# Ledger of designs, part 91: peptides against a protein of PDB entry 5YCA

Target 1, 132 residues: chain A of PDB entry 5YCA
Amino acid sequence: RSLPAERNPLYKDDTLDHTPLIPKCRAQVIEFPDGPATFVRLKCTNPESKVPHFLMRMAKDSSISATSMFRSAFPKATQEEEDLEMRWIRDNLNPIEDKRVAGLWVPPADALALAKDYSMTPFINALLEASS

## One batch from the design tools (peptide; made by RFdiffusion4, then SolubleMPNN)

Design b2_p19_7_s3 (from b2_p19_7, 6 letters changed)
Fold by OpenDDE base, seed 3:
Structure b2_p19_7_s3 (fold): chain B 132 residues (1-132), chain A 19 residues (1-19)
Amino acid sequence: as target 1 above (132 residues)
Amino acid sequence: SAEEALLAEAQRELFEGPF
């Protein structure tokens, strides 16, 4: 598959220590019709554009929003490029079905595979290790 | 519907929240 040409310069080095990012994560309880659910979020700011994106995890089962990862990694991607990547994820990984939330969500192992592709490994490791 | 409105509100809080 082909990923967008320009990547967020925040992710130039995939080998950085992730531990300083853990305390930067924040838990949020959201009320849904069928009850409350806790999410963990990590604010990631593009150092050039200064535009923030939030990486998202469901606290209980550790599912990660692949949509949030893609939008943070490729801020200039077209909607068509995003659609193609989400289709690739559906065809090649193991996304979950949750009608309560927008976007495409994947289990931890798949999130780490995507993190390698997007050069986001430290950020996804921190998001997965953060408490809720 | 009421359920649709609640879901929309939850999505805004989830992706556009106060952080």
Scores: peptide ipSAE 0.034, ipTM 0.676, DockQ to the pose 0.808
Fold by OpenDDE base, seed 2:
Structure b2_p19_7_s3 (fold): chain B 132 residues (1-132), chain A 19 residues (1-19)
Amino acid sequence: as target 1 above (132 residues)
Amino acid sequence: SAEEALLAEAQRELFEGPF
């Protein structure tokens, strides 16, 4: 598959230590019709544009928002490029189906596979290890 | 559905809002 040409310079090095990012994560409780659910968020600021994106994990099952990952990794991507990648994820990985949440969410193993593709491994490791 | 649209709007804070 083809990914967008320009990547967020925040993700220039996929091999960095993730542990300093763990305490930067924050838990957020969201009230849904069927009750509360906790999410873990990590604010990722593009060092060049200063535009932040939030990486997101469902605390309970550790599902990660692939949509948030893609938008953070490829801030100049077109909607067509995003749609193409989301279709690829649906066809090749195991996204969850949750009517409560927007975007495409994937289990931890899939998130780490995407993180490798997007050069985001330290950030996803931190997000997965953070307390809720 | 109307509920899904409402939830989608509520989730803007999830993706874009502050901690």
Scores: peptide ipSAE 0.033, ipTM 0.667, DockQ to the pose 0.602
Fold by OpenDDE base, seed 5:
Structure b2_p19_7_s3 (fold): chain B 132 residues (1-132), chain A 19 residues (1-19)
Amino acid sequence: as target 1 above (132 residues)
Amino acid sequence: SAEEALLAEAQRELFEGPF
């Protein structure tokens, strides 16, 4: 598949130690109509544009928002490029269906696969290891 | 609907909330 050409310079080195990122994660309890749910969020700021995106994990089952990953990794991506990638994820990975939240969410293993593709491995490792 | 409004608020909290 084809990913957008320009990637967030925050993700220039996929081999960095993730542990310093763990304490930067924050847990948030959100009240939904069917009850509360906890999410873990990691603020990722593009060092050039200074625009932040939040990587997001459902605390309970560690599902990760693939949409948030993509938007953070590819800040100049077109809607068509995003749609194409989300379609690829649906066709090739195992996205989770959750009507409470927007975007496409994937299990931890799939998130790490995407992280490799997007050069975000340290950030996803940290997000997955953070406490809730 | 009320459910939609609550979901929207939760979504905002999740994607646009503090931190």
Scores: peptide ipSAE 0.036, ipTM 0.682, DockQ to the pose 0.919; fails the geometry check
Fold by OpenDDE base, seed 4:
Formats: sequence, structure tokens, C-alpha cells
Structure b2_p19_7_s3 (fold): chain B 132 residues (1-132), chain A 19 residues (1-19)
Amino acid sequence: as target 1 above (132 residues)
Amino acid sequence: SAEEALLAEAQRELFEGPF
């Protein structure tokens, strides 16, 4: 696959300690037709553009939005590039299907694999370890 | 449908809403 050329400078160092990011995560309860569900979110702001994106985890099974990861990592990506990556994820990883939420969601192990590819490991580790 | 509308609102809260 071919990932977008420009990556969010927030993710320039994949080796940083993730623990300071854990308390920055926030739990959010969303009401759905079939009942409430809790999500954990982490606000990630591009230090140059100052544009924020939210990384998201379902609290219950720790599924993480690959879509949110991609959009945060590659702020200048086209929709076509996103679609291509989402197709790659479907073909190579183990995304889940949840009618309640948009985007492509993946289990923790897959999220960490993507995090390595996107240089987001500290942020995904923090998101996974945060309480809900 | 009502379900569709509610799902859309929930989705908007997830992707666009603050903490």
C-alpha cells in the first residue's frame, strides 16, 4: 500500500513515552437507540496547523477507530487515499462492524499495528490504557 | 428513519463533539 506523503508532525517520534498522554484521554457516554455506550477519546492537535483530531476507542471492547487514526496522521490526505487505506485494512487486518458508528474500527492489536505504520504508537498506547 | 437520525447524531458527537 501507499500511505500519504505528509504526516502530522505531532507523530514525528514513535518512541516517546505514552504515559503522559493517559490522563489527557476523556471518557464520553453516547446515547444510542439500543442504549448508552462509552467511548474514550484523545484530542490530538497538529502543532503546526493547530487543527485537532480526536482518536477514539470503544470502552467496552477497546476497538479503535482506524478512520480517526488515519485522518489525524495524514491531515492532507485525499478521500481517495483514505478509501485506499481503509480497503487495505479490510483486506489485511480484522476490522469490526458496528452499525452505531461510522468509519472503520479495529481491535487493539490491529490498532497498534496501524499505529506503528502511522508513527502513532504512544498515542494509541495511551488511548488503550486510559480508564473509562 | 428515526434510528438513522439518532445514529447520525451520535456519530456527530463522536467525531465532531468536544470531550
Scores: peptide ipSAE 0.035, ipTM 0.679, DockQ to the pose 0.875; fails the geometry check

Design b2_p19_7_s4 (from b2_p19_7, 8 letters changed)
Fold by OpenDDE base, seed 1:
Structure b2_p19_7_s4 (fold): chain B 132 residues (1-132), chain A 19 residues (1-19)
Amino acid sequence: as target 1 above (132 residues)
Amino acid sequence: SEVEKILEEAQRELFEGPY
């Protein structure tokens, strides 16, 4: 597959210690038709554009929004590039189908695989370790 | 869609701290 050429400069170093990011995460209860569910969010701000994106984790099963990861990592990606990547994820990883939430969500192991590809491993590690 | 609206609202909600 081919990922977008320009990546968010926030993710310039994939080897940073993730522990300082853990307390930056915040829990959020979202109301759904079948009841509330808790999510963990991490605000990631592009240091150049100052545009924030929130990385999202389902607190209960630790599913991570691959869509949020992609949009944060590749701020100048086209819709076609996003669609191509989401198709790749469907074909090569093990996404979870949840009718309540938008985007494509993946298990922790898949999220970490994507994090390596997107150079955002510290952020996903922090998101996974944060309490809810 | 309703699903999209829920996620969009979650993304827009403000939290303290840079990241």
Scores: peptide ipSAE 0.036, ipTM 0.676, DockQ to the pose 0.258; fails the geometry check
Fold by OpenDDE base, seed 5:
Structure b2_p19_7_s4 (fold): chain B 132 residues (1-132), chain A 19 residues (1-19)
Amino acid sequence: as target 1 above (132 residues)
Amino acid sequence: SEVEKILEEAQRELFEGPY
């Protein structure tokens, strides 16, 4: 696969300590037709553009939005590039189908694999370790 | 549909942070 050329400078160093990011995560309960669900969110702001994206985790099963990861990592990506990556994820990883939410969601192990590819490891580790 | 509308609103709330 081919990832977009330009990456969010927030993710310039994949080796940073993730622990300072843990308290920056926030839990949110959202009501759905079939009942409430808790999500954990981490606001990730591009230090150059100052545009934020939220990384998202389902609290219960720790599924993480691959779509949110991609959009945060590659702020200048085209829709076609996103579609290509999402297809790759479907074909190579183990995405979870949840009719309540948009985007492609993946289990923790897959999220960490993507995080390595996107240079987001500290952020995904923090998101996974945060309380709900 | 009504369900789709509710889900869309929830999705928006999910991806638009409170902070």
Scores: peptide ipSAE 0.032, ipTM 0.654, DockQ to the pose 0.816; fails the geometry check
Fold by OpenDDE base, seed 2:
Structure b2_p19_7_s4 (fold): chain B 132 residues (1-132), chain A 19 residues (1-19)
Amino acid sequence: as target 1 above (132 residues)
Amino acid sequence: SEVEKILEEAQRELFEGPY
């Protein structure tokens, strides 16, 4: 697969300590027709554009939004590029199916695999370790 | 489903969030 050429400079160093990011995460309870569900969010601001994106985790099963990861990692990606990557994820990883939420969500192991590809490992580790 | 589409639209804020 071909990932977008330009990556968010926030993710220039995949080796950073993730622990300082843990307290930056925030839990959010969202009401759905079938009841409430808690999500954990991490605000990731592009240091150049100053545009924020929120990485998202379902608190209960730790599923992480691959869509949020991609959009944060590749802020200049086209819709076609996103569609291509989401297709790759469907074909090569193990996305979960949740009718309540938009985007493509993946289990923790898959999220970490994507994080490696997107150079987001510290952020995903923090998101996974954050309390809900 | 239609419900899924509605929820997807409503969830757009989940990705973007407040600044």
Scores: peptide ipSAE 0.030, ipTM 0.631, DockQ to the pose 0.441
Fold by OpenDDE base, seed 3:
Order: sequence, then C-alpha cells, then structure tokens
Structure b2_p19_7_s4 (fold): chain B 132 residues (1-132), chain A 19 residues (1-19)
Amino acid sequence: as target 1 above (132 residues)
Amino acid sequence: SEVEKILEEAQRELFEGPY
C-alpha cells in the first residue's frame, strides 16, 4: 500500500525509549447509553505546527484507535488517503466493531503493526502500558 | 435521536480538547 508522503516529525525516530511517555498518558471516563467506559489518551504534539492529536486506548480490552494514529502520523493527508488506509486495515488486520465510538479500532497486536508502519512504536507501547 | 446526540457528545469528548 501507499502511505502519505509527509510524516509528522514527532515520529522521526522509532527507536526511542517509550518509558518516559507512560506517565504522560491520562485516563478518561465517558458516559454512554449502556454505561460508563474508561479510555486512556496520550497527547502527541507536532513540533512544527504545534497542533496536538490524541492517541486513544479502550481500557477494558486495550483496543487502540487506528484513525487517531493515522491522523497524528500524517498531518497533511487527504480524506481520500485516510479512507484508503482504513480500507487496507479492514482487509488485512482485525478491527473491532464498536458502535459507541467513531473511527476504526484495532487490537494491541495490530496497533503495534501499524505503529511500525507509521514509525510510532514508542508512543503505542507507552499507551498500552499506561494505567487506567 | 437522543441516543445519537449522546454518542456524538461522547465522541467529541474522546477525540477533542484537553485531557
């Protein structure tokens, strides 16, 4: 597949130690019709544009938002490019279905596979290890 | 519907704003 040409400079080095990022994650409880659910979020700021994007994990089953990963990694991507990547994920990985939230969510193993492709491994490792 | 409004607000809280 073809990913967008320009990547967020925040992710220039995929070999960084993820440990310092763990305490930067925050838990958030959101009320849904069927009850409350806890999410873990990590704020990722583009060092050039200063625009933040939040990476998200469901606390209960550790599912991670692939949509948020893509938007953070590729700040100049078009909606068409995003749609193409989400289709690739549906065809090649194991996304879950959750009607409560928007975007495409994937299990931890799939999230780490995407993280490798997007050069986001330290950030996804930290998000997965953070407490809820 | 009321359910849709609740879901939309929850989604905004999840993906926008500060921690």
Scores: peptide ipSAE 0.032, ipTM 0.650, DockQ to the pose 0.796; fails the geometry check

Design b2_p19_8_s1 (from b2_p19_8, 10 letters changed)
Fold by OpenDDE base, seed 4:
Structure b2_p19_8_s1 (fold): chain B 132 residues (1-132), chain A 19 residues (1-19)
Amino acid sequence: as target 1 above (132 residues)
Amino acid sequence: AEEEREKAIEEAQKKLYSD
């Protein structure tokens, strides 16, 4: 697959220590028709554009929004590029089905695989380790 | 109804994806 050419400069170094990011994560309880669900969110701001994106984890099963990862990592991606990547994820990884959430969500191992591809490993590690 | 359920989910999602 071909990922977008330009990546969010926030993710220029995939080897950074993730631990300082852990306390920046925030747990949020969202009320759904079937009951409450807790999500952990990490606000990631592009240092150039100052546009924020939230990385998100479902607290219960640690599923992570791949769509949010992609959009944060590739701020100039076209819709076609996103669609291509989401298809790749569907074909090659193990996205979960949850009607409560939009986009594709993947289990932790898949999220870390994507994080490596998107150069955002510290952020996903922090998101996974944060309390809920 | 299912439609109302879907709308409720959508409203809940707005909170999830907002600042």
Scores: peptide ipSAE 0.546, ipTM 0.910, DockQ to the pose 0.900
Fold by OpenDDE base, seed 3:
Structure b2_p19_8_s1 (fold): chain B 132 residues (1-132), chain A 19 residues (1-19)
Amino acid sequence: as target 1 above (132 residues)
Amino acid sequence: AEEEREKAIEEAQKKLYSD
């Protein structure tokens, strides 16, 4: 597959130590019709544009928002490029179905595979290790 | 009831994606 050409400069170095990012994650309880659910969020700000995106994990099953990862990694991507990547994820990984949340969410192993492709490994490791 | 449920989910999502 072909990913967008321009990547968020926040992710220029995939080899950084992830541990300093863990305390920056925040747990949040959100109430849904069927009951409350806890999410862990990490605010990632593009150092060039100053536009923030939140990386997100469901606390219960550790599913990660692949859509949020893509949007953070590729700030100038078109909707068509996003749609193509989401189709690739559906065809090649193991996304879950959850009517409570928007976009595609994937298990931890799949999230780490995407993180490698997007150069986001430290950020996803921190998100997965943070307390809820 | 279904419409009310959908609205509640939408409002919950706003909280999830807000700064």
Scores: peptide ipSAE 0.545, ipTM 0.911, DockQ to the pose 0.926
Fold by OpenDDE base, seed 5:
Structure b2_p19_8_s1 (fold): chain B 132 residues (1-132), chain A 19 residues (1-19)
Amino acid sequence: as target 1 above (132 residues)
Amino acid sequence: AEEEREKAIEEAQKKLYSD
């Protein structure tokens, strides 16, 4: 598959130690009609544009928002490029269905596969290891 | 009703995606 040409410069080095990012993650309890759910979020700011995106994990099953990963990694992606990638994820990975949340969410192993493709492994490792 | 539930989910999502 083809990914967008321009990537967020925040993710220029996929080999960095993730441990300094762990304490930057924040747990948040959100109330839904069916009850509360805890999410872990990591604020990722593009160092050039200064635009932030939140990477997000459901605390209970460690599902991670693939849509948020994509949008953070590829700030200049078109809607068509995003749609194409989301279709690829549906066809090749194991996204979950959850009406409470927007976009596609994937299990930890799939998230790490995407992280490798998007060059954001340290950030996803930190998000997965953070306490809730 | 379903509409009320959807609205509540939408409001919850605003919190999830906000800074």
Scores: peptide ipSAE 0.549, ipTM 0.911, DockQ to the pose 0.908
Fold by OpenDDE base, seed 1:
Structure b2_p19_8_s1 (fold): chain B 132 residues (1-132), chain A 19 residues (1-19)
Amino acid sequence: as target 1 above (132 residues)
Amino acid sequence: AEEEREKAIEEAQKKLYSD
């Protein structure tokens, strides 16, 4: 696979301590036809463009939105690049299917693998450790 | 019914991306 060339400068250092990010996470209950579901969200703002993206975790099973990770990490990615990456995730990781949510969602271990590739490890660690 | 359900889900999903 080929990841996009330009990465969000927010993720310039994958070695940062994640603990300061934990209290920045917010739990939100969203009502679906089948009932409520709690999500933990972390607002990640590109310091250059000032465009925010939310990293997202399903509180119950800790599944994380891989699509949101990708879009946050690669602000200038083409749709083709995204499609290629999502296919790679389907073929190589263990995404879940959930009709309630858009995009691909993956379990914690897969999220951390992606985080390494996207240089987002502190942010995903914080998202996983945050209270719901 | 299914269409309405899908629309409801879509509306709920929008909240995940809202500030």
Scores: peptide ipSAE 0.543, ipTM 0.909, DockQ to the pose 0.943

Design b2_p19_8_s2 (from b2_p19_8, 10 letters changed)
Fold by OpenDDE base, seed 4:
Structure b2_p19_8_s2 (fold): chain B 132 residues (1-132), chain A 19 residues (1-19)
Amino acid sequence: as target 1 above (132 residues)
Amino acid sequence: MEEEIAKKIAEAQAKLYSD
């Protein structure tokens, strides 16, 4: 697969300590037709564009939005590039089935695999360790 | 960023359907 050429400068160093990011995470209850569900979010702002995106985790099973990761990591990605990556995830990883949520969500281990590819490991580690 | 705005953005990212 081919990932987009330009990456969010926020993710320039994949080896940094994640622990300072843990208290930056916030729990949030979101209402769905079948009832409420708790999510954990981490605000990630592109230092060049100043545009924020939220990395998202489902509190119950720790599934993480691969779509949110991709869009945060690759601010200039085309829709074709996103579609290609989401298809790759479906073919190679283990995305969950949840008809309530938007985008593609993956288990923690898969999220960490993607984090390595996207240079987001500290952020995903923090998101996974944060309380809900 | 104000918390209410943050909540709205995150909610929009997560939800397929509107309430």
Scores: peptide ipSAE 0.638, ipTM 0.893, DockQ to the pose 0.068
Fold by OpenDDE base, seed 1:
Structure b2_p19_8_s2 (fold): chain B 132 residues (1-132), chain A 19 residues (1-19)
Amino acid sequence: as target 1 above (132 residues)
Amino acid sequence: MEEEIAKKIAEAQAKLYSD
């Protein structure tokens, strides 16, 4: 696969300590037709565009939105590039089946694999460690 | 960013549908 060339400058250093990001995470309850579910979100602002995007985790099973990761990591990605990556995830990782949520969601281990690819490891570690 | 705005944005990201 080929990832987009330009990456969000927020993720310039994949080796930074994630612990300062943990308290920046927030839990919220989202209502679905079959009932409420708790999510944990982490606000990630692109320092160049100043546009915020939220990384999202389901509290119950710790599934993380791969779509949110991709869109945060690659602000100039085309729809075709996103579609290609999502297809790759479907074919190579283990996305969950949840008809309630938008985009593609993956288990923690897969999220960390993607985080490495997208240079987002500190952010995903923080998101996974945050309380719900 | 106000919490309510943040919640709305995050909710929109998560939900397949709009209420």
Scores: peptide ipSAE 0.641, ipTM 0.892, DockQ to the pose 0.068
Fold by OpenDDE base, seed 3:
Structure b2_p19_8_s2 (fold): chain B 132 residues (1-132), chain A 19 residues (1-19)
Amino acid sequence: as target 1 above (132 residues)
Amino acid sequence: MEEEIAKKIAEAQAKLYSD
């Protein structure tokens, strides 16, 4: 597959220590038609544009939004490039089925695989280790 | 960023439908 050419400068070094990011995560309860669910979020700001984006994890099963990861990693990606990557994830990984949430969500092991591809390993490790 | 604004942005990212 082909990933977008320009990546968020925030993710230039995939080898950084993730532990300082853990206390930056925040838990929040979101209401859905069938009841409340707890999520953990991590604010990631593009140092060039200064635009924030949140990485998202479901507290209960630790599923992570692949769509959120992609949009944070590739801020100048086209809709066509995003659609292509989401199709690749469906064909090669194990996304969950949840009709309540937007975008494509994957289990922890798949999230870490994507993190390696997107150079986001410290951020996903922190998101997974944070308490809810 | 204020917490209330952060909550709203995160909620919009998570929910399939917006009000």
Scores: peptide ipSAE 0.640, ipTM 0.893, DockQ to the pose 0.068
Fold by OpenDDE base, seed 5:
Structure b2_p19_8_s2 (fold): chain B 132 residues (1-132), chain A 19 residues (1-19)
Amino acid sequence: as target 1 above (132 residues)
Amino acid sequence: MEEEIAKKIAEAQAKLYSD
């Protein structure tokens, strides 16, 4: 697969200690037509554009939004590039089926695999370890 | 960033259905 050429400078170093990011995570309850669900979010701000984006985890099963990861990592990605990556995820990983949420969500192991590809490992580790 | 703004942004990212 072909990932976008330009990556968010926030993710320049995939080897950093994730523990300082854990207390930056926040839990929140989101209301859906069929009832409330708890999510954990981590604010990730592009240091150049200063535009924030949230990485998202479902509290119940720790599924993480791959779409949010991709959009945070590749702020200048084309729709075609995103579509190709999402298709790759569907074909090669194990995305969940949840009709309530937007985008593609993956289990923790898959999220960490993507994190490696996107150079987001510290952020995904923190998101997974944070309390809900 | 204010908490309420953060909540709204995160909610928009997560929800398939609009408010």
Scores: peptide ipSAE 0.640, ipTM 0.893, DockQ to the pose 0.068

Design b2_p19_8_s3 (from b2_p19_8, 13 letters changed)
Fold by OpenDDE base, seed 1:
Structure b2_p19_8_s3 (fold): chain B 132 residues (1-132), chain A 19 residues (1-19)
Amino acid sequence: as target 1 above (132 residues)
Amino acid sequence: MEEEIQKQIEEAQRKLYED
């Protein structure tokens, strides 16, 4: 598949140590109609544009928002490019259906596969290891 | 419902990272 040409310069090196990112993660309990749920988030700021995006993990099953990953990795992507990638994820990975939350969410293994594609491995590792 | 929940998430994010 084809990914957007321009990638967030924050993700220039996929081999960096992820451990310094762990304490930067934050957890929040959010009340839903069917009860509370905890999310872990990591603020990722584009060093050039200074625009932040938040990577998101559900604490309970460690599902990660693929949508948030894509938008952070490819800040100049068109809606058409995003739709194309989300369709690819649906067809090739194992997204989880959760009617409570927006976006496309994937299990940890799929998140790490996407992280490799998007050059975000340290950030996803940190997000997965952070406490909730 | 989903939109309201998403708003709650965004507000929570803002609170968590607010200076």
Scores: peptide ipSAE 0.043, ipTM 0.678, DockQ to the pose 0.189
Fold by OpenDDE base, seed 3:
Structure b2_p19_8_s3 (fold): chain B 132 residues (1-132), chain A 19 residues (1-19)
Amino acid sequence: as target 1 above (132 residues)
Amino acid sequence: MEEEIQKQIEEAQRKLYED
């Protein structure tokens, strides 16, 4: 597959220690028609454009939004490039379907695989280890 | 319904990370 050429400079080093990012995560309960659910979120700000994106994890099963990862990693990506990547994820990984939330969500192992591809490993590790 | 729920999530995110 082909990923977008330009990546968020926030993710220039995939080998950084993730532990300082853990306390930056925040948990919040959101009410849905079928009851409350807790999400863990991490604010990631592009140091050049100053535009933030929020990486998201479902607290209960640790599913992570692949869509949010992609949009944070590739700020200049076209809709076509995003659609292509989401199709690749559906064909090669194990995404889950949750009609309550938008985007494509994947289990922890798949999220870490994507994180390696997007150079986001420290951020996804922190998101997974944060308390809820 | 999904659209409204997603909007609520996004608004909650903004409030949580206010400066």
Scores: peptide ipSAE 0.039, ipTM 0.669, DockQ to the pose 0.207
Fold by OpenDDE base, seed 2:
Structure b2_p19_8_s3 (fold): chain B 132 residues (1-132), chain A 19 residues (1-19)
Amino acid sequence: as target 1 above (132 residues)
Amino acid sequence: MEEEIQKQIEEAQRKLYED
């Protein structure tokens, strides 16, 4: 597959230590019509544009929003490029279904696979290891 | 409803990081 050409400079080095990012994660209980659910979030700010995106994890099963990852990683991606990547994920990985949340969510192993592709490994590791 | 819930999540995210 083809990913967008320009990547968020925040992710210039995929080999950085993730541990300093762990305490930057935050957990929050959100009330839904069918009851409360806890999310873990990590604010990721593009150092050039100063535009933030929030990486999101469902605390209970550690599912991570692939959509949030993509949007953070590729700030200049078109909607078509996003749609193509989400289709690729559906066809090649193991996304989960959750009617409560928008976007495409994937289990931890798939999130780490995407993180490697998007050069976001430290951030996803931190998000996965953070307490909830 | 999903979109509204997602908006609530995003708003909550913003508030969570304001301090």
Scores: peptide ipSAE 0.048, ipTM 0.677, DockQ to the pose 0.200
Fold by OpenDDE base, seed 4:
Structure b2_p19_8_s3 (fold): chain B 132 residues (1-132), chain A 19 residues (1-19)
Amino acid sequence: as target 1 above (132 residues)
Amino acid sequence: MEEEIQKQIEEAQRKLYED
């Protein structure tokens, strides 16, 4: 597959310690038609553009929004590039089916695989380890 | 429905980090 050419400079170093990011995460209970659900979120700000994106995890099963990861990692990506990547994820990973939430969500192992590809490993580790 | 719910999530996210 072909990933977008420009990546968020926030993710220039995939080897950083994730521990300092854990306290930056926030848990939130959201009401849905079928009942409440808890999410864990991490605000990620592009150090150059100052534009923030939120990485998201479902607290219950630790599913991660692949869509949020992609949009944070590749701020100048086209819709076509996003669609191609989401299709690749569907074909090669194990995304979940949840009609309550937008975007494509994947289990922790898949999220970490994507994190490696997007150079986001510290951020995804922090998101996965944060309390809910 | 999904899009509207997503907006609620995003708005709630902003509130948590701005408070």
Scores: peptide ipSAE 0.045, ipTM 0.676, DockQ to the pose 0.187; fails the geometry check

